# Ledger of designs, part 17: peptides against a protein of PDB entry 4Z63

Target 1, 334 residues: chain A of PDB entry 4Z63
Amino acid sequence: LCLGMNDLTGNIPEDLFHLKRLNLLGIQENRLSGSLSREIRNLSSLVRLDVSWNLFSGEIPDVFDELPQLKFFLGQTNGFIGGIPKSLANSPSLNLLNLRNNSLSGRLMLNCTAMIALNSLDLGTNRFNGRLPENLPDCKRLKNVNLARNTFHGQVPESFKNFESLSYFSLSNSSLANISSALGILQHCKNLTTLVLTLNFHGEALPDDSSLHFEKLKVLVVANCRLTGSMPRWLSSSNELQLLDLSWNRLTGAIPSWIGDFKALFYLDLSNNSFTGEIPKSLTKLESLTSRNISVNEPSPDFPFFMKRNESARALQYNQIFGFPPTIELGHNN

## One batch from the design tools (peptide; aimed at target 1 D245 E311 F324)

Design b1_p12_8_s4 (made by RFdiffusion4, then SolubleMPNN; from b1_p12_8, 7 letters changed)
Fold by OpenDDE base, seed 4:
Structure b1_p12_8_s4 (fold): chain B 334 residues (1-334), chain A 12 residues (1-12)
Amino acid sequence: as target 1 above (334 residues)
Amino acid sequence: SSSSWVTSVDPD
């Protein structure tokens, strides 16, 4: 049953929960309000639940133990409060959980040893506090993780060295500290292709450790951190780099010639730094800017990207990496 | 052009 993208108001009719054979309930992009009924538990055949982009409030009901076939739960852009209910945090069937842009709070706790099917997690823009959950790497199929815009004070856990499934990771604006430790840990994530760390590590030095290596890195975004240092030499070995944003830092020195050796680099933003010297001629030889091959089926993060012009500006949303225009931005340097 | 930065956070 798909009722999304309407102007429906009120709550879900109770009689809807009599549909024992219902596999898909989509009521997204409406004006539905009130609490999400615990009677969802009666939809024992449910595979997909999409309640996103509504006005739901209250706690998410703890009934997911009665939904053994549920693979997809989308609840982004609502007013949900409280934590992740225990039954949801222990769901063995769940593949995707999206609760981005809610008011969820407390410590983030997931029973990753139970969540054997979880491959995508989006909890960005909530009110979670404490530390990043150390047991996330125990979610053995977890590929896509957005935890941006929460208050995860501290550092990236050492356990994330074992996060082999991790491919797409955003921790933007989460009050993280110690970029050297974070990069030192995350380099062990051998499947990591997208890393977004914007608005963290305030005023720290970007490490230039030659031992750092991100072999499969395609997207690196570490913008608006006021980072000091220079263009890191270790990045030159990330031969698959497609998008680099180091804008709005305090990086100094020259832009190195190796920046033009990235065959797939189509988006480069080094603006609003303190770079000096000449623009390397090698940038004029970027193959991606002369002949861009875009694959529609190329794997990408499940979470959207946002581009801001300043702190007060409304962000532009990009759902795909290749939605970004080919760009070289070197403005506002010395 | 005007400077910008990329993130994955919802706008305010």
Scores: peptide ipSAE 0.292, ipTM 0.839, DockQ to the pose 0.845
OpenDDE base, seeds 1, 2, 3, 5: peptide ipSAE 0.300, 0.282, 0.281, 0.315; ipTM 0.844, 0.835, 0.834, 0.847; seeds 1, 3, 5 fail the geometry check

## One batch from the design tools (peptide; aimed at target 1 T198 L243 S247 F324)

Design b2_p13_1 (made by RFdiffusion4)
Pose (drawn by RFdiffusion4):
Structure b2_p13_1 (pose): chain A 334 residues (1-334), chain P 13 residues (1-13)
Amino acid sequence: as target 1 above (334 residues)
Amino acid sequence: ESSHWIHTDEPSS
């Protein structure tokens, strides 16, 4: 049953909850509102539930043991409150959970021993607080994590050294501390390709510690953290690097020659720092900016990227990394 | 001169 992208109003007729054979309900992008009824436990054949872009509120009903076939739950852009219900946190069948841009709050609690099919999680733009849940690496299939724009505090848990399935990790604007510990831990996640750390670690020093090694790293964004220190040389060992954004920090010293050695780099933003010295001549032999013989695969995280020119400008959206224009941005330095 | 930065914070509705 596909009703998506219309102008429908009111709540879900209770009539709909008699459909015990329905495996797909798309009601996304309407004006629907009210609470999402507990009677939804009666729809035991559901595989994909798309409630996104409506006006729903209240708690998400804790009925999800009654929906053992649920694989995709899409609730993004609604007014849902409370945390993740225990039944949803215990669902062994969920592949994907998208609750982003909701009014959700409290501690974030998932039973990752119970969630053996979870491979993608998007909780962005919510009010989840407390520490990042230490058990997240226990979701052995979790590849894509977007926790951006939340109310967490403290450090990245030590157990994140074991997050073997992690590919795309977006932590922007989440009030994270100790970028030194965050980078030392996260370098052990061997599948990490894209990492967004923007608006965290405010005023901290950027670790220069050269044992740090991110081998498969493709996209590194750590911006507007007002970080101090120099261009970290440990980054020169990430040969796959495509997009680097260190902008709006307090970084100083010269821009080193090895920045021109990234063969897949098509986008770099070092703007709005305290960089001095001349421009390194090696930026003229960047391979992805010269010839057509460099070819690589675009990273594919499940989340869009946003770009702001200044503090008051409306943002630009890029659904894919290769949507960024090939750019050298060195403005507002010394 | 110009400057900008990248993030993943979706605007609230």

Design b2_p13_1_s1 (made by RFdiffusion4, then SolubleMPNN; from b2_p13_1, 6 letters changed)
Fold by OpenDDE base, seed 2:
Structure b2_p13_1_s1 (fold): chain B 334 residues (1-334), chain A 13 residues (1-13)
Amino acid sequence: as target 1 above (334 residues)
Amino acid sequence: SSSSWVTTDEPLR
């Protein structure tokens, strides 16, 4: 049943929960309000539940043990409060959980040993506090993780060196500390292609440790951290780099010539730093900027990107990396 | 633009 993209108001009619053969319920992009009914437990055949972009409030009902076929739960952009219910945090069937842009709070706890099918987790823009869950690497299929805009004080857990399934990781604006430790740990994530760390590590030094290596890194965003140091030499070994944003830091020294050796680099923002010297001539030879063949069909993160302006509350949303225009920004360096 | 940065931090609506 698909009723999305309407102006429906009020609660879900109780009689809807009598549809025991229902595999898909999509009621997204409406004005539905109140609590999500516990009677959703009666939808025992449910595979996909989309209640996103509504006005739902209260706690998410703890009924997911009665939904053994549920693979997709989309609840982003609602007013849900409380924690992740225990039955949801233990769901063996769930592939994708999206609860981005809610008011969920407390310590984030997932039973990753039970969540054997979880491959995408989006909990960005919530009110979770405490530390990053140390057991996330136990979610053996977890590829996409957005935890941006929560209050995860402290460091990236040491256990994340074993996060082999991790490909896309967003931690923007999560009050993280110790970038040296974070990069030292995350370099062990052999499948990591996208790393977004914007608005963390306030005033720390960007490590220039030649032992750091991110072989498959395509997207690195570490903007607006007020980081000190220089262009990190270890980044030169990330031959697949497509997008680099180190803007709004306090980086110094020269822009190295190796920055032009990235064959796939189509978006470079080094603006609002303290770089000095000449613009490398190698930047004029970037193949990605001269060739028309951008592979539009590459796998991308499930979470959106935003281009945020300092003076505007409005951000441009980009759902795909290749939605970014080919860019070289070197402005406002002194 | 020189006044922007990339993030996954969703703007407040």
Scores: peptide ipSAE 0.523, ipTM 0.899, DockQ to the pose 0.713
OpenDDE base, seeds 1, 3, 4, 5: peptide ipSAE 0.520, 0.514, 0.519, 0.508; ipTM 0.898, 0.897, 0.899, 0.896

Design b2_p13_1_s2 (made by RFdiffusion4, then SolubleMPNN; from b2_p13_1, 6 letters changed)
Fold by OpenDDE base, seed 1:
Structure b2_p13_1_s2 (fold): chain B 334 residues (1-334), chain A 13 residues (1-13)
Amino acid sequence: as target 1 above (334 residues)
Amino acid sequence: SSSSWIDTVEPLR
């Protein structure tokens, strides 16, 4: 049953939950309000539940043990409070959990040993507190992780060295500290292609350690961290780099010539730093900007990107990396 | 743009 993208209001009729053979319930992008009914437990054949972009409130019901076929739960952009229900945190069937932009709180706890099918987790823009869950690497299929804008603190867990499944990772604006440790750990994630660390590590030095290596890194976003230092030499070995945003830092020195050697680099933002010297001539030879036909249909993160502006509460949403226009931004440097 | 940065945080409504 697909009722999404309407102007439906009120509660879900309880009689809807009598549809025991229902595999898909999509009621997203409405004005539905109240609590999400516990009676969703009656939808024993449910594979996909999309309640996103509504006005739901209260706690998410702890009934997911009665939904053994549930693969997709989308609840982003609601008013949900409380934690992740125990049955949801232990779901062996769940592939994708999207609860971004809610008011979920407490310590983030997932039973990753039970969540054997979880491949995508979006809990961005919630009120989770404490430390990052050390056991996330135990979610052996977890590829896409957005934990942005939660009140995490401290450092990236050492256990994330073993996060082999991790491909797309955002920790934007999560009060993380010790960028050197974070990068030192995350370099061990052999499948990591997208890393977003915006609005963390405030005022720290961006490490220029040649021992750091991100072989498969395509997207690096470390914007608005007030980071000091220079363009990191270790980044020059990330030959697959497509998008680099280091804007709104305090980086100094020259823009190195190797920045133009990235064959796939189509988006570069180094604006609002303290870079000096000349613009490298190699930037004028970026193959991605000179060749017409690099329509690379590459996988993107499940979480959206936002182009934020200081002066506007409005941000442009980009659902794919290649949705970004080819860009070289070097403005507002010395 | 020079006045923007990339984030994954949902814009405030």
Scores: peptide ipSAE 0.555, ipTM 0.900, DockQ to the pose 0.670
OpenDDE base, seeds 2, 3, 4, 5: peptide ipSAE 0.544, 0.528, 0.550, 0.511; ipTM 0.898, 0.892, 0.898, 0.887; seed 3 fails the geometry check

Design b2_p13_1_s3 (made by RFdiffusion4, then SolubleMPNN; from b2_p13_1, 7 letters changed)
Fold by OpenDDE base, seed 4:
Structure b2_p13_1_s3 (fold): chain B 334 residues (1-334), chain A 13 residues (1-13)
Amino acid sequence: as target 1 above (334 residues)
Amino acid sequence: STSSWVDTDEPLR
């Protein structure tokens, strides 16, 4: 049953929960309000539940143990409060959980040993607090993780060295500290292609450790951290780099010539730093900007990107990396 | 853009 993109108001009719054979319930992009009914437990055949972009409030009901076939739960952009229900945090069937842009709070806890099918997790823009959950790497199929804009004070857990499944990771604006430790840990994620660390590590030094290596890194965004240091030499070994944003830092020194050697680099923002010297001639020879067709069919994160100007401003949303225009931004340097 | 940065933090409502 698909009722998305309407102007439906009120709550879900209770009789809807008598549909025992219902596999898909999509009621997204409406004005549905109130609590999400516990009676969703009666939808025992449910595979996909999309309640996103509504006015739902209250706690998410703890009934997911009665939904053994549920693979997809989309609840982004609602007013949900409380934590992730225990039954949801233990769901062995769930492949994708999207609860981005809610008011969920408390410590983030997932039973990753039980969540054997979880491959995508989006909990960005919530009110989770405490430390990053150390057991996330136990979610052995977890590929896509957005935890942006939560209050995960502290450092990236050492356990994330074992996060082999991790491909797309955002921790933007999560009050993280110790960028050297974070990069030192995350370099062990051999499948990591997208890393977003914007609005963290305030005023720290960007490490220039030649031992750091991100072999498959395609997207690196570490903007607006007021980071000191220079362009990191270790980045030159990330030969698949497509998008680099280090804007709004305090990086100094020259822009190195190797920045133009990235064959796939089509978006570069080094603006609002303290770089000096000449623009490398190699930038004028970037293959992606001169001759190479960018393939739109490459895998991308499940979470969207935003072009932001400040914390409260509306931003342009990009659902895919190749939605970004080919860009070289070097403005507002010394 | 010189006045913007890439982020995954969703803008406030």
Scores: peptide ipSAE 0.502, ipTM 0.890, DockQ to the pose 0.655
OpenDDE base, seeds 1, 2, 3, 5: peptide ipSAE 0.506, 0.504, 0.497, 0.492; ipTM 0.891, 0.892, 0.887, 0.884; seeds 1, 2, 3 fail the geometry check

Design b2_p13_1_s4 (made by RFdiffusion4, then SolubleMPNN; from b2_p13_1, 6 letters changed)
Fold by OpenDDE base, seed 1:
Structure b2_p13_1_s4 (fold): chain B 334 residues (1-334), chain A 13 residues (1-13)
Amino acid sequence: as target 1 above (334 residues)
Amino acid sequence: SSSSWVDTDEPLR
């Protein structure tokens, strides 16, 4: 049953939950309100539940043990409170959990040893607190992780060295500290292609350690961290780099010539730093900007990107990396 | 743009 993208209001009629053979319930992009009914437990054949972009409130019901076929739960952009229900945090069937842009709180806990099918987790823009879950690498299929804008603290867990499944990772605006440790750990994630660390590590030095290596890194976003240092030499070995945003830092020195050697680099923002010297001539030879036909149909993160002008304003949303216009921003430097 | 940055932090609705 697909009722998404309407102007439906009120609660879901309880009689809807009598549809025991229902595999897909999509009621997204409405104005539905109230609590998400516990009676969703009656939808024992449910594979996909999309309640996103509504006005739901209260706690998410702890009934996911009665939904053994549920693969997709989309609840983003609601008013949900509380934690992740225990049955949801232990779901062996769940492939994708999207609860971004809610008011979920408490310590983030997932039973990753039970969540054997989880490949995408979006919990961005919530009120989770404490430390990052050390056991996330135990989610052996977890590829896409957005934990942006939560009240985490401390460092990236050492256990993330073993996060082999991790491909797309955002920790933007999560009060993380020790960028050197974070990069030192995350370089071991051999499948990591997208890393977003914006609004963390405030005032730290961006490490320029040649021992760091991100072989498959395509997207690096470390904006608005007030980072000191220079363009990191270790980044020059990330030959697949497509998007680099280091804007709104305190980076100094010259923009190195190797920045123009990235064949796939189509988006570069180094604006609002303290870079000096000349613009590298190599930037004028970026193949991605000179060749018309690089329609790269590449996998993208499941989480959206935003082009922000401030922390509170509405941002332009980009659902795919290639949705970004080809860009070279070097403005507001010395 | 020079006045913006890329983020994954979403404003609350």
Scores: peptide ipSAE 0.520, ipTM 0.892, DockQ to the pose 0.701
OpenDDE base, seeds 2, 3, 4, 5: peptide ipSAE 0.517, 0.511, 0.519, 0.501; ipTM 0.893, 0.889, 0.892, 0.886; seed 3 fails the geometry check

Design b2_p13_2 (made by RFdiffusion4)
Pose (drawn by RFdiffusion4):
Structure b2_p13_2 (pose): chain A 334 residues (1-334), chain P 13 residues (1-13)
Amino acid sequence: as target 1 above (334 residues)
Amino acid sequence: SHWIFVDSSEEES
């Protein structure tokens, strides 16, 4: 049953909850509102539930043991409150959970021993607080994590050294501390390709510690953290690097020669720092900016990227990394 | 000058 992208109003007629054979309900992008009824436990054949872009509110009903076939739950852009219900946090069948841009709050609690099919999680633009849940690496299939724009505090848990499935990790604007510990831990996640740390670690020093090694790293964004220190040389060992954004920090010193050695680099933003010295001549032999013989695969995280020119400008949206224009941005330095 | 981030409140459908 597909009703998406209309102008429907009111709540879900209780009539709908008699459909015990329905495996797909798309009601997304309407004006529907009210609470999402507990009677939804009666729809035991559901595989894909798309409630996105409506005006729903109240708690997400804790009925999800009654929906053992649920694989996709899409609730993004609604007014849902409370945390993740225990039954949803215990669902062994969920592949994907998208609750982003909701009014959700409290501690974030998932039973990752119980969630053996979870491979993608998007909780962005919510009010989840407390520490990042230490048990997240226990979701052995979780590849894509977007926790951006939340109210967490403290450090990245030590157990994140074991997050073997992690590919795309977006932590922007989440009030994270100790970038030194965050980078030392996260370097042990061997599948990490795209990492977004923007608006965290405010005023901290960028670790220069050269034992740090991110081998498969493709996209590194750590911006507007007002970080101090120099261009970190440990980054030169990430040969796959495609997009680097260190902008709006307090970084100083010269821009080193090795920045021109990234063969897949098509986008770099070092703007709005305290960089001095001349421009390194090696930026003229960047391979992805010269010939057509460098070819690589675009990273594929499940989240869009956003670009701001200044603090008051409306943002630009890029659903894919290769949507960024090939750019050298060195402005507002010394 | 500009910078990159992730925020779903800035999203367009």

Design b2_p13_2_s1 (made by RFdiffusion4, then SolubleMPNN; from b2_p13_2, 8 letters changed)
Fold by OpenDDE base, seed 3:
Structure b2_p13_2_s1 (fold): chain B 334 residues (1-334), chain A 13 residues (1-13)
Amino acid sequence: as target 1 above (334 residues)
Amino acid sequence: PSYITVDASELIR
């Protein structure tokens, strides 16, 4: 049953929960309000539940132990409060959990040893506090993780050295500290392709440690951190780099010539730094900008990207990396 | 400022 993208109001009729054979319930993008009924437990055949983009409030009901087939739960952009229900945090069937842009709070706890199928987690823009959960690497299939815009202050856990499944990771605006430690840990994530760390590490030095290596890194965004230092030499070894945003920092020195050696680099923003010297001639020869032949089917994060070009304008949403136009931004430097 | 993030705070209803 798909009723998304309408102007439906009020609550879900209780009789809807009598549909024992229902596999998909999509009621997203409406004006549905009130609590999400615990009677969803009666939908024992449910595989996908999408209640996103509504006005739901209250706690998410703890009934997911009665939904053994549930693979997809989408509840982003609601008013949910409380924590992740225990039954949801222990779901062995769940592949994707998206609760971005809610009012969930407390310490984030997931039983990763039980959540054997979880591959995508989006809890961005909530009110979670405390530390990043150290046991996330125990979610052995967890590939996509957005925990941005929470209060996960402190450092990246050492356990994340073992986060082999991690491919797409965003921790933007989470009050993280110690960029050197974070990068030192995350370099061990052999499948990491996308790393977004914007609005963290305020005023720290971007490490220039030649021992750092991100083999599979395609997307690196570390914008608006007031980072000091220079263009990091270790980045030159990330041969698959496609998008680099280091804008709105305090980086100094020259833009190195190796920045033009990235065959797949199509988006570069180094604006609003303190770079000096000449623009490398190699940037004028970037293959991706002269003859972009990029596969449309390349994997991308499940979480969206946002670009805010002006404080007075709404942020533009990009659902795919390749949605960004080919760009070289070097403005507002010396 | 113009930069990339994943902050969806402006989408809060």
Scores: peptide ipSAE 0.440, ipTM 0.883, DockQ to the pose 0.570
OpenDDE base, seeds 1, 2, 4, 5: peptide ipSAE 0.351, 0.363, 0.270, 0.336; ipTM 0.836, 0.833, 0.796, 0.834; seed 4 fails the geometry check

Design b2_p13_2_s2 (made by RFdiffusion4, then SolubleMPNN; from b2_p13_2, 7 letters changed)
Fold by OpenDDE base, seed 2:
Structure b2_p13_2_s2 (fold): chain B 334 residues (1-334), chain A 13 residues (1-13)
Amino acid sequence: as target 1 above (334 residues)
Amino acid sequence: PSYITVDASEEVL
């Protein structure tokens, strides 16, 4: 049953929960309100539940143990409060959980040893607090993780050295500290292609440790951290780099010539730093800017990117990396 | 100048 993209109001009719053979319920992009009924438990054949982009409130009901076929739960952009229900945090069938842009709170707890099918997790823009869950690497299929805009004080857990499934990771604006430890841990994630760390590590030094290596890194965003130091030499070994944003930091020294050796680099933002010297002539030879071969079928993060101009301006949303225009931004350096 | 982030708070009904 697909009723998305309408102006439907009020609650879900209780008689809808009598549909025992229903595999897909999509009611996204409406004005549905009230609590999500516990009678969803009656939809025992449900594979996909999409309640996203509504006015739902209250706690998410703890009924996911009665939904043994549920693979996709989308509840982003609602007013949900409380925690992740225990049955949802233990779901062995769930492939994708998207609850971004809610009011979920408390300590984030997932039973990753039970969540054997989980491959995508989006809990960005919530009110979770405490520390990052150390057991996320136990989710052995988890590739896509957005935990941005929560309050995860402290460091990236040491256990994330074992996060071999991790490909796309956002921790943007999550009150994280110790960038040297974070990069030293995350370099062990040998499938990591996208890393977003914007609005963390406030005023720390960007490490220039030549032992750091991110072999498969395509997208690195570490903007608006007020980071000190220079362009990190370890980044020169990330030969697949496509997008680099280090804007809104306090980085100094010269822009190195090796930045023009990245064959796939189509988006470079080094703006609003303290870089000095000449613009490298190698930037004029970037193959990606002269002959962009875009693979339309390249795997991308499930979470959207946002380009912010300032804190009060509405962001531009980009659902794909290749949605960004070819860019070299070197402005506002001193 | 702009910067890239991941912030879904701009997704509003």
Scores: peptide ipSAE 0.533, ipTM 0.926, DockQ to the pose 0.722
OpenDDE base, seeds 1, 3, 4, 5: peptide ipSAE 0.384, 0.418, 0.529, 0.302; ipTM 0.846, 0.867, 0.923, 0.811

Design b2_p13_2_s3 (made by RFdiffusion4, then SolubleMPNN; from b2_p13_2, 8 letters changed)
Fold by OpenDDE base, seed 3:
Structure b2_p13_2_s3 (fold): chain B 334 residues (1-334), chain A 13 residues (1-13)
Amino acid sequence: as target 1 above (334 residues)
Amino acid sequence: PSYITVDASELVL
């Protein structure tokens, strides 16, 4: 049953919960309000539940033990409060959990040893506090993780050296400290292709350690951190780099010539730094900007990106990396 | 400021 993108109001009719053969319930993008009914437990055949973009409030009901087929739960952009229900945090069937942009709070706890199917987790823009959960690497299929805009004080856990499944990771605006430790840990994530760290590490030095290596890194966004230092030499070994945003930092020195050696680099933002010297001539030879044949069919994060081109403009949403226009931004380097 | 984020509300700051 798909009833998304309407002006539906009120609550879900109780008789809907008698649909024991229902595999998909989509009621997203409505004005549904109140608590999410516990009677969703009666939908024992449910594979996908989408309640996103509504006015739901209260706690998420602890009934996911009665939903053994549930693979997809989308609840983003609601007013949910409390924590992740215990049955949800232990779901062996769940592949994707999206609860972005809610009011969920407390310590983030997932039973990763039970959540054997979890591949995508979006908990961005909530009120989670404490430390990043050290056991996330035990979620052996967890590929996509957005934890942005939570209050995860401290450092990236050392256990994330073992996060082999991790491909797409956002920790933007999560009150993280110690960028040197974070990069030193995350370099061990062999499948890491997308790393977003914007609005963390305030005023720290960007490490220029030649021992750092991100083999599969395609997207690096570390904007608005007030980072000091220079363009990091270790980044030159990330031969698959497609998008680099280091804007709104305090980076100094020259833009190195190796920045033009990235065959796939189509988006470069180094604006609002303190770079000096000449623009490298190698930037004029970026194959990705001269040839139209960037393979648009590459896997992207499940979480969207946002950019605001002008101060007066609305933020634009980009669901794919290739939604960004080919860009070289070097402006406002003083 | 104009930069890439994962939440549009971070760009209102």
Scores: peptide ipSAE 0.504, ipTM 0.912, DockQ to the pose 0.356
OpenDDE base, seeds 1, 2, 4, 5: peptide ipSAE 0.314, 0.274, 0.243, 0.249; ipTM 0.792, 0.793, 0.782, 0.788

